# Designs tried in a protein design run: peptides against a protein of PDB entry 4GMN. Part 256

Target 1, 375 residues: chain A of PDB entry 4GMN
Amino acid sequence: RYANITLLALVTLASIGTDFQETLVKGNQGSRESPISAADEEWNGFDDADGDAMDVDQKSSSGEDQEEDYEEIDVKEDDEDDDDDSITSEMQADMERVVGADGTDDGDLEDLPTLRELIQTAVPQLIRLSNLPIDSDESLTIQSHALSALNNISWTISCLEFANGENANIHNAWYPTAKKIWRKTILPILEADSADLKLATQVTSLAWAVARVLHGETPTDGNPHRKFISLYHSSKQQAGGNSNSIEEPEDPFQGLGVKCIGVVGSLAHDPAPIEVNREVGVFLVTLLRQSNNVPPAEIVEALNQLFDIYGDEELACDKEVFWKDGFLKHLEEFLPKMRTLTKGIDKRTQPELRTRADEALLNLGRFVQYKKKHA

## One batch from the design tools (peptide; made by RFdiffusion4, then SolubleMPNN)

Design b2_p25_7_s2 (from b2_p25_7, 16 letters changed)
Fold by OpenDDE base, seed 5:
Parts: sequence; structure tokens; C-alpha cells
Structure b2_p25_7_s2 (fold): chain B 375 residues (1-375), chain A 25 residues (1-25)
Amino acid sequence: as target 1 above (375 residues)
Amino acid sequence: SSEAQRQQLRRQYELRQKRIDKKLA
């Protein structure tokens, strides 16, 4: 009885975290793209579906009017009014305030009571539940649901802009909690060295969400970047052997390899220790050198992380790692390989992957040109 | 030119971040 109530509360908190994200996303997109599927799906990252390619104003005038008649498939709106009342009016009002909030520096979240209770009351309980002794299938289920709820909440908060002092109140409330998730949930699970790839995927997704806010201020105790690099390599060794591979997620960007790259990339940002930055940078550049054996989605993520880490020439890592370790040469040598890789992705079967690869290719060309001007 | 390109890469990061944030806002 109490366990079922706890599980229901955890599923509800995971749903709340997803719905919070969807309300953010829907507030932006204005288009009724189908709700990201049911309460049981962990949000694992951004659906970068609308890769609005930067309009390079190439006025190429070739006006071949092939009217491909897209038959309007009349998807019958089966009005299953499943009133999934999961989003309370208070949560929706808090979300509308978060999206609209010019950053008032009032750290107490007085104007965001639901978000405050989520961060201050719910998350500390989820951290506790994720740290239960694993002695039964019930305790494993509770841990999984607690990790799912923490993942969805952490991802949603990681979608907010903080870089320009925007949402400073939310950042200030979240920052100590994010560090607590890292130290109390993520690190203990990583140190337990479990062969459970499902648990490893859940904790890595959560770690990415947390590290997207903390960046180089993520606690470096025990060199967690090396644990995620090791996890990346171990995941590749297991996928080659047993045909009972965890169903490769239909989305290439939901793979454990992509998540590992996202975590270590985020951990390597300033003010990360230069040696952490170097080890991550060398790992990412090594993936590009070995690109023939690396999934395209992991290459796209590795490129994005490299751009984000080394995009600022004022940072110590630019001089001490990027230039010193000769990364520009590797990026320039990779440019023709990236063109081939991107062209090899079928736009019909993998439209998102192709769009993100086209963007990463464009950005790689620009990044190489930028760095050559600052050499 | 440098500062404008840093602002453009930062604006592309901020536009990716703000396209993430404008796909999320």
C-alpha cells in the first residue's frame, strides 16, 4: 500500500517534470506537435526537430514548382478526452511566469510557489528515494522512478536561459540542489559500478541535465569525467557482443553514447580544471578521428560540445588546450569527413539526424574559419 | 571583426541556446 502510493507519487512527479518541459516547449512553438508520449517516457534531451537552418541568403532563383501533393491524412481526432489533469493551474501559472520572467534577482522564488516546492520539498525526497538500499525489485523500481522524476525536473530546469543573468532567482534556488543531486544521487550510483545499462543510462541522462546548468562548476571529486568516458567505452564493447542489446533507442540522440558525450562536454566548460578540459577535449577529438566507427549522432554531439567548450578565446582552455594540443588541425582534417558523413544520412529516414548533421557541418566550417583568423 | 565573430559564435551558441530556448519558449 505505501509503496504503491510512493510509486504513484514518483510517476506523478516524473509526469510533472515532463509536462513542465512540454509547457515550456509549447509556449514557444505554438504548433500542436503531438504531446511527447506518455508519463512513463523519460525526457532524454531536446527534440531538435525544427532545425531552422540559418538562412544563408543564397538568392538561387531556380523556381521549379514541383507541387508534391501531400495528401492530408485525415487523422481522425479520436476525442479521447483523457483529461490528464497532470498540469495543475498553479504549475501552468508558474511556467507562464518562468517563460515571461524578466530576471528579478529575488532568490526566494516567492512568485513561483510550485517550482519552489518542487525544488525545496520534492527533489530532496527524490534524492533520498534514489539512495535507498537496493535489496528488492521494489527498491529498484523506486530508485528508477526517483531517477526518472529527477531527470525530468533537471532537464526542464536546464532548458531555462541562465547565461546573461536571466532567471537568476531560479538558478540560485536550483544550483545548490543540482550540486546535491550530483553528490548524493549521481556519484554514489557511478561509484557502485553496476553492470546495469538501464541504470547507467538513467544516471547519465540525469548527470547531463545537471551538468548543463553547473558546467565546469560541477563537483570534480573522484574525476567523474573519467567515469563517463569509461562508461562510453564499455557501452561500445557490450553493444558489439550480445544481441540482447537494450533496444537501441529509435532516436539516435537518446543513446548512452550521446549522453556520455553531453555529460563530459558539459563538465569541461570553464571553470573546469585545465586537465579535466584536456582529457575531455582529447576524448572528443579522438571520436572525430575515429568517426568511421562512431554513430553520426555522437559525432554531432561531440562537435557541438567542442564548439561550446572552445568557442571563447578569452578562456584559459583556448590557449592551454585548444591551441597547445593542436585541435584546429584535427577539426580541419575532419571537415571533409563530416561532409561525407552528413551526405550519407538519408533525409527521408532520419530527417532530424540529417538536419543536426547539416547544422554541425555548417558550424564546423565557421568554427575552423573563426579559429584560423585568431591563430 | 574578432569581437563581432565572437559575438556571432556566441550569438550562434546563444541562438542555438535561444533556438533551444525559442523552441522551448
Scores: peptide ipSAE 0.028, ipTM 0.663, DockQ to the pose 0.046; fails the geometry check
Fold by OpenDDE base, seed 2:
Structure b2_p25_7_s2 (fold): chain B 375 residues (1-375), chain A 25 residues (1-25)
Amino acid sequence: as target 1 above (375 residues)
Amino acid sequence: SSEAQRQQLRRQYELRQKRIDKKLA
């Protein structure tokens, strides 16, 4: 009984985290009806699909009109309008405030009561539940759902712009809680060194969401970047050996490898210790050098992380790591490989991966050109 | 939805791209 109520509450909190994200997105985009995805999907990150298709005026080569008369099979979409009215009027009002507030107001979360309750009331309980001793399948299920709820909330908050002092009130409220998630939930699970790839994937997704806000201010205790690099390598060894295909997620960007890269990249941002930055930078550049054996999605994420880490010449890591360790040469040498890799992705079967690869290729060209001018 | 996530990523990507373009400009 108590477990079922706890599980239902955890599922509800995970759904609230997702709905809060969707409302943030809808409020930011105006009234484009994007279909509501089912509340049950653990938000495992973002899928970077929609690069601005510049209208390349492809001259219409007049290929002959074979009118294949596709019979309109009138599949009655039963519009099961499951009006999951799960978005409380308060959540919607909070979202309208978050989206509509160009307000530089360093105001308390007084104006965001739902978000306040999520951060101050729900998250501490989720941290507690994620840290329960695993003594039963029920405890394992509770941990998984608590991690899922923490993941969805943490991802949603990580979507907010915090650059230039935007959403400073939310950042300030979240920051100590994010550090608490890191120290109390993420680190203990990583230190347990469990062979459970499902748990490793959940904790790595959560770690990425948290690290996207904390960046180089993420607690360095126990060298977590090395643990995630080790997890990356371990995941590759397991995928190559045991035919227990934990089904690689259909989405190439949801893979544990991508998540590990996202975490370590985020951990390496300023003000990360230069040694942490170097170890991560060398790891990422090594992936590019070994690109023939690396999934394209991991290459895309590794490039994006390299751009984010080393895109600022004023940072100590630019001089002490990027230039000192000769990263520019490796990026230049990778440009022709990236062009080949990107062209090898079928637009029909993997449209998102192709779009993100085209973008990463474009950015790689720009980044190399930038760094050459500032050499 | 995967589309809302894509759009949010597009925004993060556009923000990242704007940051890159602003840093690379």
Scores: peptide ipSAE 0.022, ipTM 0.629, DockQ to the pose 0.379; fails the geometry check
Fold by OpenDDE base, seed 4:
Structure b2_p25_7_s2 (fold): chain B 375 residues (1-375), chain A 25 residues (1-25)
Amino acid sequence: as target 1 above (375 residues)
Amino acid sequence: SSEAQRQQLRRQYELRQKRIDKKLA
């Protein structure tokens, strides 16, 4: 009973996090009517286990014919069109405010009550649930659902613009919570060094969402960038050995490798320690050098991270890492390989990957030209 | 959902491109 209620609440929170995102997307798209088809997430229900119904042969007796006249209570089915509007009018109003809000500097979410409750009430509970001792399949399931809910919320918030002081109230409210997710949920799971690739993928997805807001201010305790780099390499070794279908995610950008790159790239942003930046930068550039053996989606993400990290010449990492370690040469040498790689992606079968590769190729050309002018 | 995550990644990509285009312009 309590488990099912907890699971339902976690699924509901994960759904709210998704619906919150969809509404943020719709609110920002207000001029371009592209119908995002609501793909029905088929909740694959629990298979009812074969409960062997014991055939209890109860012989019960012959009791008499009392014709009790059951008055047909005409239960008027009031067709309450419970339009199960998964998005409450309050959630929608909060979303419209988030899309339209000129950021007030105060971390006060008075004007965003639903988002406030998500951050202040729901997330701290999800953090607790993600930290339960794993002693049963039930506790593992609870952890997985808590991580999924944290992931959806964190990703949704990470989709907001914060770079120009936009949404400062949301940023200021989220920032301490994001650090708490990192320290209380992400780090402990990364330290447990579980061979569970599903858990690793969930935690890495969450870590990426969190690190996209915290950037180089992500807690550096225990060198998490090295753990994600190690996880990247370990994931490649496992995929090569056991032909057991780790179902390659249908979406190339949902792969653990892409997620690892996204995390470490985000961790390497200013004000990250220069050595953290260097280790990540060298890792990313090494992927480009080894691109013949790297999935195209990982190359696209690695390029995008390199552009984000080293796109600002005023940052210490530009002089101390990008120029000192000769990254421009490696990027320039990679241009012809990226053209070949991008051209090799079938637009019909992988339209998103091709589009993102075409854009990454374009940006690589621009970035190399930019850096050559500022050399 | 994998689809919600895809939409997130897509939106993030668009936001990233807008930032890169501003820095590289």
Scores: peptide ipSAE 0.020, ipTM 0.665, DockQ to the pose 0.762; fails the geometry check
Fold by OpenDDE base, seed 3:
Structure b2_p25_7_s2 (fold): chain B 375 residues (1-375), chain A 25 residues (1-25)
Amino acid sequence: as target 1 above (375 residues)
Amino acid sequence: SSEAQRQQLRRQYELRQKRIDKKLA
């Protein structure tokens, strides 16, 4: 009885975390409709060409009105207006404030009561539930649902812009909680070294969402980047042997490999220790060198991570890793391979993968040119 | 433009992750 109530509550929290993100995406799309200034395209007047209206005789052919009595099958479209009214007026108001909030430095989230309750009340309970002793299938189910809810909340928050001090109040409220998720949920599961690929995928998804906010400030205790690199390699070894059992996610980006790359890439951002950055950078560049055996989605993610890590020449990792370890040469040598890879993706069957690969290819060309100019 | 497109693609990706994790949950 208590378990079923707990599971229902966890599913509900996971749903709220998703719905909150969908609202963020919709709200941010509305704000990017900058009014396309109606350029006054001068409606060039139709020149009055005087063309003689020839009198085409209206021959009245009396077609017989066969009244075919089409029985109007009143298909009541039950407009199941599934008014997905799951978005409370309070959540919507919080979302409108998040989209409109100039960065007030006040970490108290006074103006964001729903988000505050998610961070301050819900997340601590989810951390507790994710860290319960596993002694039954029921406790495993509770952990899985708690991880899902934490994932959905963490990904929602990671979709906010925090650059240039944007959403600083949310960042400041989330940051200590994100570190707590890392230390109390992610690290213990990674240290248990479970052969459970489902659990590994869940914790890696959560780790990526958390690391997308913490970046190089993610706790380095126990070298988590090495654990995720090891998990990447282990997942590839298992997939090569038992082709039958892991339902590869229909979305090529949902694979454990992509998630591992996303985590370690995020962990390698400044101010990460240079050795962490180097190990991750070498891992990512090695994937490009071995691209013949790497899924296209993982290549796309690895490229995006490399651009985000090494895009700033003022960072210590640019000099001490990128240039010192000769990454530019590997990126330049990969450019023709990326063109071939991208062209091999069918736009009809994999439109998203193709779009992301086309973007990553474009950015790779630009990045190589940038780095050659700033050599 | 490309960064805005990257952010949009990331957001779409993240929405899909949540939908999958919601189905796995």
Scores: peptide ipSAE 0.019, ipTM 0.633, DockQ to the pose 0.061

Design b2_p25_7_s3 (from b2_p25_7, 15 letters changed)
Fold by OpenDDE base, seed 4:
Structure b2_p25_7_s3 (fold): chain B 375 residues (1-375), chain A 25 residues (1-25)
Amino acid sequence: as target 1 above (375 residues)
Amino acid sequence: MSEKEREQLERINELRQKRIDEKLS
């Protein structure tokens, strides 16, 4: 009973997080800025596949025909369905206010009551649920759903613009909570170092969403960038060894490799320690150098992260890492490879991957030209 | 993580660090 209620509440919270993400994506499509492709982790519902039909042996007991007059208890289906639509409507209204707010309103979260309750009430519960001792399949399921709900909420919030003091109220409310998710959910699971690729993928997705807001202010305890880099390499070794169907995610951008790149890229932003930035930068540049053996989606993400990390020439990492370690040369040498890679993607079968690769190629050419001008 | 996975990760990190060092030299 309590487990089913907890599960239902987690499914509802995950659904709510998805609906929020859709609402933000729809709202942001009205604004001229390039859609930050929300990694729509669509909640793939319960695969009811484990219907292990216990073949209950129909013991044919020939018991007698007592016509017990089953009084048809007219169970009034009380239409309890009205309450779910109300929460979704209030949440949509809050998200419409966030998306429609010209970034001039230093509004308190008082004007965003649903978002406030998500951040202040729901997320702290989800953090607790994600930290349950895994002692049963039920506790594993609860953890998975809590991670999915945290993922969806965190991705949704990470799609808001926080540059130049935009959404500062939401940022200020989320920032301590994001650090709490990192320290209480992400780090413990990464430290448990499970062989569970599903859990690793969920935690890495969540870590990316959280790190997209925290950037280089993400807690550096235990060198998380190295853990995600290690996870990236481990994921490649597992995929190469067992030809067993790790179902390649239908979306190339939902791959654990992409998520790892996204996390470490985000962790390398200012004010990250120069050593962290260097290790990540060298990782990303190394992917480009090894591009013949790297999925195109990971190359796209690695390029995007490199542009974001090293786009600002005023940052210490530009001088101390980008120029000092000769990254420009590697990017220039990669340009013809990226053209070949992008051209090799079939627009018919992989239209999104091709579009994002065409964009990344365009940006690479521009970025190289920019950096050459500011050398 | 199995001890073997940890050793693989450590070796990957060492080989990576070595490749970093060889690229920085």
Scores: peptide ipSAE 0.025, ipTM 0.520, DockQ to the pose 0.025; fails the geometry check
Fold by OpenDDE base, seed 3:
Order: C-alpha cells, then structure tokens, then sequence
Structure b2_p25_7_s3 (fold): chain B 375 residues (1-375), chain A 25 residues (1-25)
C-alpha cells in the first residue's frame, strides 16, 4: 500500500518535471519564429514489461451461484477536473517569468513558486528515496523512479542559460541542491559498483544533468571522472560479448557511452583541476583516434565536449593541456575521418544523427581554424 | 523520456553553436 502511493507520487513528480521542461522549451522557442513541428510523439510510457501471463490453468471449480446482492454503492463522481489546470497555469506563469526575468539577483525564487517547491520540497524527498536501503525489488523500483524524477528536474534546470549572470536566482537556488544530489545520490550509487547497466544508465544520465550546471565545481571526492571513464570502458566490453541482451536505446544519443562522455566532459570544465581536465581530454582525444570502433553519436558528443572544454584560450587548461599535449594535431588529423564518418550516416534512416554529425563536422573545422588563429 | 533528453541535447547544441560563433566573430 505505502509503496504504491510512493510510486504514484514519484511518477507524478517525474511527469511534473517533464511538463515543466516542455513549457521551458516552448517559452524559449516563442522568441525564435522557426516552427519546429511539435510532433505529438506520444509519451511512450514505461515499457510494461510483458509479464508473461503464466496461463494459470483456471481449473473451473464450479462454485455455486450465491447471488450476493451487490448494493450499488453510488460512487459520486467527484469532479476532480479542476485541480490539473491550476498546476499547469502556475508552471506556465513561472516559465514566462524565467524567460522574461532580467537577472534580478534574488536567489530566493520568490517569483518562481513552482520551481522553488520543486527544488526545496520535492528534490530533498527524491534524494531520500534514491538513498533508501535496497532490500527488495520494490525498493529498487522506488529508487529507479526517484532517479527518473531527479533526472527530469535536473535536466530541465540544466537547459537554462547561466552564462553572464542569466538566471542567477535559479542557479544560486539549484547549485547547493545539485551538490547534494551528487553527494547523496550519484556518488553512493557509483561507489556500489553494481553490474546493473540500467541503474548505471540512470545514474549517469542524472550525473550528466547535474554536471552540466556544476561543471568543474562538481565535487571531486573519489575521482568521479575516472569512475565514469571506467564505466564507459566496462559498458563497451559487455556490449561486445553479449549481442543479445542490452537493448541498445533506439536513440543513439541515449546510449550509456554518450552519457559517460557528457558527464566526464562536463566535469573537465574550468575550474576543474588540471589533472582531471587532462585525463578527460586525453580520453576524448583517444576516442577520436580510435573512431573506427566508436559509435558515431559518441564521436559527436566527444567533439562537442572538446569544443566546450577548450573553447576559451584564457583558461589554464588551454595552455597546460590543449597546447601542451598537442590536441590541435589530433583534431586536424581527425577532420578527414569525421567527413567520412558523417557522409556514411544515412539521412533517411538516421536523420538526427546525420544532422548532429554535420554540425559537429562544421564546428570541428571552425574550431581548428580558431585554434590556429590563437596559437 | 528519451525524446525529452533528445530535445535537451538539441538545446545544448544550439547553445554550443552560439558560443563557438561568438568566439569566431
């Protein structure tokens, strides 16, 4: 009983975090006239694991027809319809404020009550639920749903621009909570070193969303970048052995490999320790060198992370890692390989992967030119 | 869920492209 209520509440929180994101995207798109067709791609719910309906042979015990007089309990349809519109209206109003808010430095989120309740009330409960002792399949399910809700909220917030003091109020409210998610949810799961690839994928997605806001200020306790690099390599070893059991996500960008690259890339941003930056940078450049054995989506993400990490010549990592370790040469040598890789992606079967690869190829050419100009 | 993570990755790439453009100008 309590577990079903907890699961329902977690599904509802995951939905709210998701609808908040859609409202964010719609609010930000309202400023750019390009109608990207809202494909109403239906929420593919949780795959109902086809519970093999064990045909329990209904042994037809002909129990006698006791006509128990079912008193029609007149269940008054209480018109529950009014409450859903109120939440959506408040969320929409918060979103209109996020899009319209000139950077008022007030970290208290007074003007963003829905977002405030998500950060201050919901997230602490989700952290608690994600950190429960796993002693049953029910507790594992609760953890999975709590991680999913944390993922949706964290990703939603990570889509806000925080550069140049934009959304500083949201950043300041989220930042301590993001560190708490990292320390109380992500690190304990990573330290448990579970062979569960589903759990690893969930925690890595959450880690990426959190690290996209914290960047190099992500807690360095236990060298998390090495754990995610190790997880990347371990995931490749498992995929190479058992071709049958890991449903590769239909979306090439939802793979554990891409998520690992996204996490470690985000962890390597300034002000990350130069040693952390170097280890990640070498990992990413090594993927490009070994590109014949790397999925195209992981190459796209690795390039994108390299552009984000080393895009600024004023950062210590530019001099101490990028130039010192000769990364420009590796990027230049990769440019013709990237052209071949991108051209090999069929626009009809993988239109998104092709678009992202064309963009990454364009950016690689531009980035190499930029770095040559600022050498 | 995967679709929304995809839209997020799109937004990330737009912001990345903007930053690259600002540094190349």
Amino acid sequence: as target 1 above (375 residues)
Amino acid sequence: MSEKEREQLERINELRQKRIDEKLS
Scores: peptide ipSAE 0.146, ipTM 0.796, DockQ to the pose 0.611; fails the geometry check
Fold by OpenDDE base, seed 1:
Structure b2_p25_7_s3 (fold): chain B 375 residues (1-375), chain A 25 residues (1-25)
Amino acid sequence: as target 1 above (375 residues)
Amino acid sequence: MSEKEREQLERINELRQKRIDEKLS
């Protein structure tokens, strides 16, 4: 009884985190549709006259009306009550405020009551539930649902713009909570060294969402980047041995390998220690060198992480790692391989993977050109 | 990744492209 209530509450929190994500995305799409004010250009219709009446003959072909009596198959719409996971009016109002809020620097989420309750009330409980001793299938199920709810909330918040002081109130409220998720949920699960690939995938997804906000300010205790690099390699060794058991996720970007790359890339951003940045940068460049044996989606993510980490020439990692370790040469040598890889993806069978690969190829060319200009 | 994590990765890519274009200009 208590387990089912806890499970239902966790599913509900995961749904709330999910709906909050949809509304953030929808609200941010709606703000880009600035209605192009149809300026009422009074197109003064000019008069011009001339009336040549060409007489094209109405040939009267009498086609016979065959009344095909389509029997109305009364398809009883079984009203499957699509439980329309209806975004609560409070969530929608919080979302409109997040999209419209000029960055007031006050870390008080007074104007965002739903987000405040998620961060201050729900997340601390989810952290507690994710840390329960695993002694039963029930406790494992509770942990999985708590991780799913934390994942959805963390991903949602990670999609807000925090650059240039945007959403500073949300950032300031989330930042200590994100560090708490990292220290209390992510690190203990990573240290338990479980052979459970499902749990590893869940915690890695959560770690990516958290690290996308914390970046190089993610706690470096216990060298988490090395744990995720190790997890990447371990996942590849297991997939190579048992051809039968791991259904590769239908979405290439859902793979544990992509998630590991996303985490370690995010951990390597400024102000990460130069040693952490170097180890991650070398890992990512090594994937490009080994691209013949790496899934295309992981190559796309590795490129994207390299662009984000080394995009800024003012950062210490540009001089101390990118230029010093000769990463430009490796990126230039990879350009023709990336063109071949991208062209090898069928647009009909894998349209998304092809689009993301075309974008990564374009950005690779641009990034190499940028770095050559600033050499 | 729900459809949402996909849309989020798409948005990250758009922002990445914008930052790269701003640096090439």
Scores: peptide ipSAE 0.141, ipTM 0.798, DockQ to the pose 0.456
Fold by OpenDDE base, seed 5:
Structure b2_p25_7_s3 (fold): chain B 375 residues (1-375), chain A 25 residues (1-25)
Amino acid sequence: as target 1 above (375 residues)
Amino acid sequence: MSEKEREQLERINELRQKRIDEKLS
């Protein structure tokens, strides 16, 4: 009885954290639709006339109407109106405020009561539940749901812009909690060295979401970047051996490899130690050099992380790692390979992967041009 | 991906593109 109530509460918190994310994204898209005034430039069509009328004869071949009587299998739409209208009006109001909030540095989240309760009351309980002794299938289920809820909340908050002091109140409230998730949930699970790839995928997703806010200020205890690099390599060795394919997630970007790249990339941002940055940068550049044996989604993520890490020339890592270790040469040498890789992705079967690869290819060309201008 | 993680990655990519464009200008 108590376990079922706890599970239901965790599922609800995971749903809440999910819906909060959509509302953040939709609210930020809506602010960019400033009505571009339709300037009525009536650009007059050039009249070029010569309509030679080739009269290709419509031969009327009367192919026979075989009425194949497809029995309408009356699939009763069980309208399971799962009205998972799990977004409370209070949460929606908090989300609208977060999207519209000019950066008042009131760290107390007084104007965001639902977000405050989520961070201050719910997350500490989820951290506790993720740390239960695993002695039963029930405790594993509770841990999985607690990790899912923490993941959704952490991802949601990681979508807020925190640059230039934006959302400083939310950042200041989340930052100590994010560090607590890292130290109390992520690190203990990583150090347990479990062969459970599902658990590893869940904790890596959570680690990515947390590290996207903490960046190089993520706790460095135990060299977590090396743990995720090791996990990346271990995941590749397991995929090659057992035909008990953990169903490769239908989405190439949900793979454990992509998530590991996202985590280590985020951990390498300023103010990360230069040696952490170097180890991650070398790992990412090595993936590009080995691109023939790397999934395209991981190449896209590795490029994106390299652009984010080395996109600022004022950072110490630009001089001490990017230029010193000759990363520009590796990016230039990779440019023709990326063009081939991107062209090899079928737009019909993998439209998203193709779009993301086309974007990453465009950005690679631009990034190389930028770095050459600032050499 | 949850549709949400996709939308997030989209926004990150747009912000990345903007930063690259600002540095090329």
Scores: peptide ipSAE 0.139, ipTM 0.795, DockQ to the pose 0.445

